Peptides against a protein of PDB entry 3HUF. Designs and how they scored, part 92

Target 1, 320 residues: chain A of PDB entry 3HUF
Amino acid sequence: MWIIEAEGDILKGKSRILFPGTYIVGRNVSDDSSHIQVISKSISKRHARFTILTPSEKDYFTGGPCEFEVKDLDTKFGTKVNEKVVGQNGDSYKEKDLKIQLGKCPFTINAYWRSMCIQFDNPEMLSQWASNLNLLGIPTGLRDSDATTHFVMNRQAGSSITVGTMYAFLKKTVIIDDSYLQYLSTVKESVIEDASLMPDALECFKNIIKNNDQFPSSPEDCINSLEGFSCAMLNTSSESHHLLELLGLRISTFMSLGDIDKELISKTDFVVLNNAVYDSEKISFPEGIFCLTIEQLWKIIIERNSRELISKEIERLKYA

## One batch from the design tools (peptide; made by RFdiffusion4, then SolubleMPNN)

Design b2_p16_8_s4
Fold by OpenDDE base, seed 4:
Structure b2_p16_8_s4 (fold): chain B 320 residues (1-320), chain A 16 residues (1-16)
Amino acid sequence: as target 1 above (320 residues)
Amino acid sequence: DIEKEFEEEEKEEEKE
């Protein structure tokens, strides 16, 4: 999201979130959803127009800011952004930091991009929330992104956490829920006056972890916890692969259980399967190898003695 | 005095 602040109390000492939309900026405007009052005698009554675009799909993957357009409203002294005069038709900016000088005002409006990029685990939840979040200037998507700051956990009562949630946790992404999204949707009016009124996602995350026994105490407890072990997995999802990599596993991929030959078995401690394959093929598992689901693996990983538990299961099947 | 310069500029902008 874009946040503005300024020196010299020209923004009344307050920070403000700028959502996608158009703002008239000037001395003689009243602060509302489309106006930004700036307190300076050197600023015109209506000085500039700021237009913030909704996030693009590219912004979701790059963590880039929503496009920020600045237009001078034909003022005597013009408008500058990053020491450059704004062109007569306005200019668009993709920099994460903008110093906006209105006329001869000795104080600048500082606009900065606070990165918030929300990944969804569930396409139905994305469909429900994407429009509202995009109108807050928050990029959203389903695919993993290096720009992802937050991950929406799907709350299904009585189900194990998804692979996406497991991976998001290990990646140190802030896990949030529908309650946080609902709260984000309600703050739009209140944050006009004070950007500090944005809900703390870290508090939501702490509460999720604390109240769910399917999470370990920290990602650090699980990262590289299986270093030295080798697994084979069905080439089904990139998230599953990345999850197993974060556990410190050496990973081999296969296309079917029939591709698990003696050579692969000799180099592999266990086979990781998805639930569908595990349930359908459990009667035809290769002899001499331990097969488990990612969810079964996760239940072992969250235990303090995960290495000993895995070793015990491997030994049990090698000597059976 | 920066304030005086701005007061003069404000009077010029009000005349346009």
Scores: peptide ipSAE 0.045, ipTM 0.763, DockQ to the pose 0.090
Fold by OpenDDE base, seed 2:
Structure b2_p16_8_s4 (fold): chain B 320 residues (1-320), chain A 16 residues (1-16)
Amino acid sequence: as target 1 above (320 residues)
Amino acid sequence: DIEKEFEEEEKEEEKE
């Protein structure tokens, strides 16, 4: 989201969130959802127009800012952004920091981008929330992105956490739920005059972890916890592979259960299967190898003695 | 009247 602040009390000492939309900026305007009053004698009654666009798909993957347009409203002394005069038709900016000078005002409006990108685990939840979140200047998507700051956990009552949720947790992404999204949707008007009133997602995250026994106390408890073990996995999702890598596993991939030969068994401690293959093929598992799902593996790795637990299961099946 | 002071100063700054 864009946040503005200014020197010399020209914004009355307040920080303001600028959501996607259009703002008239000047001395003789009243602060509201479409106007920004600036208190200086050296600025015009109506000096500039700020227009913030909704986020693009590219912004979701890059964590880049919503496009910020500045137009001078035919003022005597013009408008500058980053020491450059704004063109007659206005200019558009994608820099994360903008120093905006209105006329001869000795104080500048400083605009800065606070990155917030929300990944969804569930396409139905994305479809429900994407429009509203985009109107807050928050990029949204389903695919994994290095720019993601928050992850929406799918709350199905009585279900285990998904691989996406497990991976988001290990990546140290702030996990949120629908309750946080609901709260976030209501605060839009209350944060106009005070950007500090933006709800803290960390409190939601702490509550999710505290109230769900499927989470360890920290990602650090699980990262590299299985270092020195090797697994084979069916070529499934990229997230599943990345999750196993974050556990410190050496990973071999196979395309079919028929590729699980004596050579693969000899170099592999256990086989990771998806739920569908695990349930359908239980009777046909190769002898002498431990087969489990990612969900079953997760239940082991969240335990403090995860290495001992896995070692015991490997030994039991080698001697059976 | 604060508005009048602002209008007078705006006229002086327009002359500079």
Scores: peptide ipSAE 0.037, ipTM 0.737, DockQ to the pose 0.123
Fold by OpenDDE base, seed 3:
Structure b2_p16_8_s4 (fold): chain B 320 residues (1-320), chain A 16 residues (1-16)
Amino acid sequence: as target 1 above (320 residues)
Amino acid sequence: DIEKEFEEEEKEEEKE
């Protein structure tokens, strides 16, 4: 989200969140959802127009800011952004930090991008929330992104957490739920005058982890917990591969269960399968190899003695 | 009143 603050109390000592939309900036406007009052004698009654665009798909992958357009409203002394005079037709900015000088005002408006990028595990939830979140200047998507700051967990009663949720947790992404998204939707008007009123997602995350026994106490308890073990996985989702890497596993990939030869078995401690393959092919598993799902592996990893547990399972199947 | 101080200075700058 874009946040503005200013020196010399020209914004009354307040920070504002600028959501996607258009703002008239000047001395003689009233603060509201479309106006920013700036208190300075050196500023025109109506000085500039700020326009913040909705996030792009690219912004989801890069964590880049919503496009920020500045137009001078034909003022005597113009407008500058990052020491450059704004062009007569206005200019657009993708920098994360903007120093906006209105006329001869000795104090600048500082605009900075606070990154918030929400990944969804479920396309239906994305479809439900994307429009509202985009109107908050929050990029949204389904695919893994290094720019992801938050991950929406789907609360299905009685189901195990998804691979996406597991991976998000290990990546130290803030896991949130629909309750947090609802809360975000209610604060849009209240944060106009005080950006500090934005709800803290970390509190939501703490509550999710505290109330769900499927999460370890910290990501650090699981990261590299299986160092020294080797697995093979079917060439499936990138998230599954990355999850296993974060566990410290040496990973071999195969295209079909038929590719699991004696050589692969000799170098592999266990095979990781998705639920669909596990359920369909459980009768045809190669002899002498431990096959499990990611969800079964996760249940082992969250235990304090995970290394001992997995070692016992490997030994049990090698000698059966 | 902040508004009155602004109106007086606009009149001084128009005279220079």
Scores: peptide ipSAE 0.034, ipTM 0.716, DockQ to the pose 0.110
Fold by OpenDDE base, seed 1:
Structure b2_p16_8_s4 (fold): chain B 320 residues (1-320), chain A 16 residues (1-16)
Amino acid sequence: as target 1 above (320 residues)
Amino acid sequence: DIEKEFEEEEKEEEKE
């Protein structure tokens, strides 16, 4: 999201979130969803127009800012952005930091991009929320992204957390839920006056973790917890692979259970399978190797004695 | 009141 602040009292000492939309900026406008009052004698009644575009699909992957357009409204002294005079037709900016000078005002409006990218665990929730979040200047998507700052947990009552949720947690992504999204959608007007009124996603996250026994107390409790162990996995998802890497596992990949030969078994402590393969092919598992699902592995790694538990299961099956 | 003070100064700055 774009946030503006200003030096001196020209913005009344307030910070403001600028959502996608158009804003008239000037001395003689009233602060609302489409106007920004700037208090300076050196600023025109209607000085500039700011236009913030909705996020692009690319912005979800890059964490880049919504495009910021500035147009001078034919003022005597013009408008500058980053010490450059704004062109007659306006200019567009993709920089994360903009210093906007209105006329001869000695104080600048400082616009900065606060990165927020929301990943969804399922397409249905994305379809429901994407439009509203994009109108907040928040990029949204389903696919894993290094730019992801927040992850929407799928609330399935009585189900285990998904691999996506597990991975988001270990990546230290702020996990949020539908209740947070609902709250976020309602505060759009209140944050005009004070950007600090933006809902605290960390409080939502803390509440999710506190109320769900499927989460460890911290990602740090699980990161590298299985260092020194080796696993083999089906080449099913990059997310599953990255999850296992964050556990500190050495990972070998295979395409089918038939590829699990004696050589692979000799180098592998256990095999990680998806639920479908685990359930359908359980009878054809290689002898002498511990096979489990990611969800079964998760139930072990959240325990304080995870290394001992894994070791016991490996030993049990080597001697069976 | 702030509006009036600003209207007087715009007239001065337009004259400069």
Scores: peptide ipSAE 0.037, ipTM 0.736, DockQ to the pose 0.119

## One batch from the design tools (peptide; made by RFdiffusion4, then SolubleMPNN)

Design b2_p17_1_s1 (from b2_p17_1, 6 letters changed)
Fold by OpenDDE base, seed 5:
Structure b2_p17_1_s1 (fold): chain B 320 residues (1-320), chain A 17 residues (1-17)
Amino acid sequence: as target 1 above (320 residues)
Amino acid sequence: SEEEAKKEVEEFLKKEE
């Protein structure tokens, strides 16, 4: 989201979130959802127009800012952004930091981008929330992205956490739920005066982890916990591969169960399968190899003695 | 000047109180 602050208390010492939309900036406007009052005799009554666009799909993957347009409202001394005079028709900016000078005011408005990108695990939830979140200037998507800061977990009572949730946790992404999104939707008016009133997602995350026994105490408890073990995986999602890498596993990939030959078995401690393949092919698993799902693996990894548990299962099937 | 601009802010805030 875009946040503005100013020097010399020309914004009354307040920080403000700018959501996508249009703002008239000047001396003789009243602060509201479409106006920003600046206290200076050196600026015009109506000095500039700020227009913030909704996030693009690219912004979700890059963590880049919503496009910021500045137009001078035909003032005598103009408007500058990053020491450059704004053009007659206005200019658009994609920099994460903007120093905005209105007329001859000695103090500047500083706009900076605070990255918040929300990944959804469920397409139905994305469909439900994307529009509202985009109107807050928050990029949203389904696919894994290095720019993601938050991950929406679907709270289905009694369901196992998904691979996406597991991976998000290990990546140290802040896991949130629909309750946080609902709360976030209510703050739009209150944060006009004080950007610090934005709800803290970390508190929501702490509560989710505390109340769900499917999570370890920290990502650090699981990262590299299986270092020294080797696995083979069927060509599955990229998230599954990355999850196994974060566990410290040496990974071999195969395209079909038929590719699991004696050579692969000799170099592999266990095989990781998705639920669909595991359930359909369990009768046809190669002999002498430990096969498990990612969910089964996760249940082992969250235990304090995960290495011992994995070793016991490997031994059990090697001698069966 | 910055000093003049600070005074303008102070004067404004005093009037809104």
Scores: peptide ipSAE 0.326, ipTM 0.884, DockQ to the pose 0.150
Fold by OpenDDE base, seed 3:
Formats: sequence, C-alpha cells, structure tokens
Structure b2_p17_1_s1 (fold): chain B 320 residues (1-320), chain A 17 residues (1-17)
Amino acid sequence: as target 1 above (320 residues)
Amino acid sequence: SEEEAKKEVEEFLKKEE
C-alpha cells in the first residue's frame, strides 16, 4: 500500500494510506477519500492530482508498488517528483519511494510503498476476495511468489493443513484467515486519517498458530530439522520441493514409481508422495523403502524428536 | 523559508481550534 507523510506538518502530522483511486491535492480541499489537504500558502488551492492504479499481476510476483500517477493542475510553480518536474500531461512512477514537491513549498510529501502481497491457497477464495483486496492496493494470487507477505489459510474443519500452508509457515509468511480479510475490508475509511489504524496481521497469525496444534511453535523448529537425510519425491508441485528443501533434505526427483530403482533406494532414506499417489499405489510400493505423504512427514516434523522418529521408521522398514 | 512555512502551519492549526 502507498503511505504518504510530509515534512513540516503540512499534512497535519498525520500519515495517510492512499488506496487505488484519484486524489486532488491542494491547499483549499477538505480531507476525504478523494482529497488531500496540504497546509501551505505556497501551494495552489488545487495543486496536483494523484492517481493510484490497482495492482497488476506482475506486482504480485515482484512486490512492486501500484503505479502512482502525478499530474500538475496547471500551477504557477509546478510539481516535482524525485527532483524532476512533472510533465505537462502527468507522469507515472513505479519507484517505491517518491519525494513530491508542490510548488515552492520547502517541505515535501514523502510517499513510500509498504509491500503487502496476499497468496491464496485455493482459487475459490481468491475469486471471492481479489477484487476487494485489489481496491486496497493489495496484489493477490495463487502461485508461490517470493514477494508474498501473507498467506490465506483455508479453514476446513477437521482437515490437515495443506502443503501450501506448511510452506508458507516455513517461509515465515504471515498466515491469515478469512476473518482478517473481513477486518481489512472494514478499515478502508478509518485509515484515511491515520495509517496506523491498519490492522496488524501478526495478531491474527498468533491466534491461528496458538489455536492449531498442527503448527510448531516457530518455523525455526522445523527449518533444517532433517539435515543429513535424503528423500526422493515425485516431480509434483514446486511448493512441495521447496518445503522439503527448507527441512534440510537432500532431494532426488523421479517421474514415476517405476523409476525407483535399487540405486535410488540405496541413496534415499525415504520417499515422499502426494496423497493421490500414496492412496492409489500403496500396494505397489517398492520393498525396502519407507514411503510417506507430505502430511505424514509434517506430523513427524512438528514433534520435538522428529529426527529420532524418522530414524525409527526408516529402520523398521529396512528390516521388515 | 522553512520558518515561514512552519508559521503557516501553526497559524492554520490555531484557526481550526
């Protein structure tokens, strides 16, 4: 989201979130959803127009800002952004930091981008929330991205957490739920005057983790917890691979169960399968190798003695 | 000047009080 602050209290000492939309900036406007009052005699009554675009798909992957357009409203002394005069037709900016000078005012408006990118675990929830979140200037998507700051967990009663949720947790992404999204939707008007009123996702995250025994106490408890072990996995989702890497596993990939030969077995401690393959092929598992799902692995990983538990399972199956 | 601009802000705030 874009946040503006100003030097010399020309914005009344307040920070303001700028959501996607159009704002008239000037001395003789009243602060509201489409106007920004600036207190200076050196600024025109109506001085500039700020236009913030909705997030692009690219912004979701890069964590880049919503496009910020500045137009001077034919003022005597013009408008500058980052020490450059705004062109007659206006200019668009993708920098994360903008120093905006209005006319001859010695104090500048500082706009900065606070990155917030929300990944969804399922397309249905994305479809439900994307429009509203985009109107808040929040990029949204389904695919894994290094730019993601938040991850929406789908609460299905009685179900295990998804691989996406596991991976998001280990990546130290803030896990949120639909309750947080609902809360975000209500604050749009209140944050006009004070950007500090933006809800803290960390409190939502803390509550989710506290109330769900499927999460370890911290990502650090799981990261590299299986260092020294080797696994083979079916070439499935990138998230699954990345999850196993974060556990410190050496990973070999295979395309089918038929590719699991004696050589692979000799170098592998266990095989990780998705649920569909595990359920369908459990009768045809290669002898002498421990096969488990990611969800089964996760149940072991969240235990304090995860290394001992895995070692015992490996030994049990090698001698069975 | 910055000093003049500060005074302008102060004067404005006093009028809203």
Scores: peptide ipSAE 0.325, ipTM 0.883, DockQ to the pose 0.150
Fold by OpenDDE base, seed 4:
Parts: structure tokens; C-alpha cells; sequence
Structure b2_p17_1_s1 (fold): chain B 320 residues (1-320), chain A 17 residues (1-17)
């Protein structure tokens, strides 16, 4: 989201969130959802127009800001952004930091991008929330992105956490739930005069982890916990692969159970399967190798003695 | 000047009080 603050208290000492939309900026406007009052005699009554666009798909992957358009409203002394005069037709900016000078005001308005990109695990939830979140200037998507800051966990009572959730946890993404999203949606209805009024996602995250026994105490407890072990996995999802990498596993990929030959077995400690393959093929598992699902693996990983547990299972099946 | 601008802010805030 875009946040503005200013030097010299020309914004009344407030840090304001700017959602996608249009704002008239000037001396003689009243602060509301579409106006930003700036306290200076050196600026025009109506000085500039700020227009923040909704996030693009590219912004989700890059973590780039919503496009910020600035137009001078035909003022005597103009508007500058990053020491450059704004053109007559306005200019658009994709920089994460904007220093906006209005007329001869010696103090600048500083706009900065606070990165918030929300990944969804479930397409249905994305469909439900994407529009509202985009209107907050929050990029959303389903695919993994290095720019993701938050991950929406689907609360299914009694089910194991998804691979996406596991991976989000290990990569230290802030896991949030629908309650946090609901709170974010309410923020849009208010005039945000103070950016500090944004809900703390870390509190939500802490509560999720604390109240769910399927999470380890920290990502650090699991990262590289299986270093030195080797696995084979079905080439089904990038997230699964990345998850196993974060566990410190050496990974071999295969396309079918039939591809698990003696060579692969010789270098592999266990085989990781998705639930569908595990359930359908459990009768036809290769002999002499331990096969498990990612969810089963996760249940072992969250234990303090995960390495010992895995070793015991490997030994049990090698000598069976 | 920055000093003048600060005074303007102060004067404004005093009027809203």
C-alpha cells in the first residue's frame, strides 16, 4: 500500500494510507477519502491530483507498487516528483519512494510503498477476496511469488494444513486467515488518517500458530532438519519441491511409480507422494523403499526428533 | 523558508483548536 507522510507537519503529523483512487491535494481541501489537505501557504488551494491505480498481475510477482500518477492542477509553481517537474499531462511513477514537492513549499510529501502481497492457497477464497484487496492496493494471487508477504490459510476444520501452508510457513511468510481479511476490508470504509491503524498481521499469525498444533514452534525448527537425507518425488507441484528443499532434502523427480528403478532406490531414502497417488497406488508401492505423503512427512517434521523418526521408518522398510 | 512553513503549520493548528 502507498503511505504518505510529510516533513514539517504539513500533513498534520499524520501518516496516511492511500488506497487506489483519486485524491485532490491542496491547501483548501478537507481531508476525506478523496482529498488530502496540505498545510502551506506556498501551495495552491487545489494543487495536484494523485491517482493510484489498482495493482497489476505483474505487481504481485515483483512486489512493485501500484502505479502512482501525479498531475499538477495548472498551478503557478508546479509540482515536482523526485526533483523532476511533473509534465502538463501528468506523470506516472512506479518507484517505491516518491518525494513530492508542491509549489514552493519547502517541505516534501514523502510517499513510500509498503509491500503487502497476499497469496491465496484456495482459488475460491481468492475469487472472494481479490477484488476487495485490489481496491486496497494489495496484489493478490495463487502462485508462489518471492514478493508474497502474506499467505491466506484456508480454515478447514479437522483437515491437515495444505502443502501451500506448510511452504508459506517455512519461507517465513506471514500466515493470515479470513478474520484478518475481514478486518482489512473494513479499513477501506474509513478515512485512514493514520497508517498505524492497520491491523497487525503478525498478531494474527502468532495466534494461528499458537492455536494450531500442526505448526512447529518456528520455521527454523524445520528448515534443513532433514539435511543429509534424499527423497524422490512425483513432479507434481513446484511448492512441494520447494518445501522439500527447505527441509534440506536432496530431491530426485520421477513421473510415475514405474520410474522408480534400482538406481533411484539406491540413492533415495524415501519417496514422497501426493495423496491421490498414495491412496490409489498403496498396494503397488515399490519394494524396499519407504513411501509417504507430504502430509505424513509434515507430521514427522513437526516432531522434535524428526530425524530419528525418519531414520527408524527407513530402517524398518529396508530390512523388511 | 522552512521556518516560515513551520510557523504556518503552527498558526493553522492553533486556529483549528
Amino acid sequence: as target 1 above (320 residues)
Amino acid sequence: SEEEAKKEVEEFLKKEE
Scores: peptide ipSAE 0.325, ipTM 0.883, DockQ to the pose 0.150
Fold by OpenDDE base, seed 2:
Structure b2_p17_1_s1 (fold): chain B 320 residues (1-320), chain A 17 residues (1-17)
Amino acid sequence: as target 1 above (320 residues)
Amino acid sequence: SEEEAKKEVEEFLKKEE
């Protein structure tokens, strides 16, 4: 989201969130959802127009700001952004920090981008919320992104957490739910005058972790917890591979169960399978190797004695 | 000047009170 502040209290000492939309900026406007009053005799009654665009798909992957357009409203002394005069037709900016000078005012308006990118685990949830979140200037998507700051957990009653949720947790993203999204959708009007009133997702996250026994207390409890072990997995998803890497596992990939030969078994402690393969082919698993799903593995790694537990299971099957 | 600009803000705030 874009936040504006100003020097010399020309914005009445307030910080404002600028959501996607159009704002008239000047001396003789009243503060509202489309106007920003600036207290200076050195600026025009109506001095500039700020236009913030909705986020692009590229912004989701890069964490870049919504496009910020500035237009001078034919003022005597013009408008500058980052010490450059705004062109006659207006200029667009993608920098994360903008220093805006209105006319001869000695104080500047400072605009800065606060990064917030929300990944969804479920396409249906994305479809429900994407439009509203984009109108808040929040990029949204389904695919993994290095720019992701928040992850929406799918609340299916009685279901285990997904691999996406597990991975988001280990990546130290803030996990949120539909309740937070509902709350976020209501704050648009309340945060106009005070950007500090933006709801903190960390409280929601803490509550999710506290109330769900499928989460450890911290990602650090699981990261590299299986260092020194080796696994083999079907090449099913990038997220699954990255999850296993964060556990500290040495990973071998195979394309089919038929590729599990004596050589692979000799160098592998256990095999990770997806649920569909595990359920359909459990009767044909090779002898002498421990096979499990990612969900079963997760249940082991969230325990404090995860290394001991997995070692016991490996030994049990080698000598059976 | 910055000093004049500060006074303008102060004068404005006093009128809204």
Scores: peptide ipSAE 0.329, ipTM 0.885, DockQ to the pose 0.184

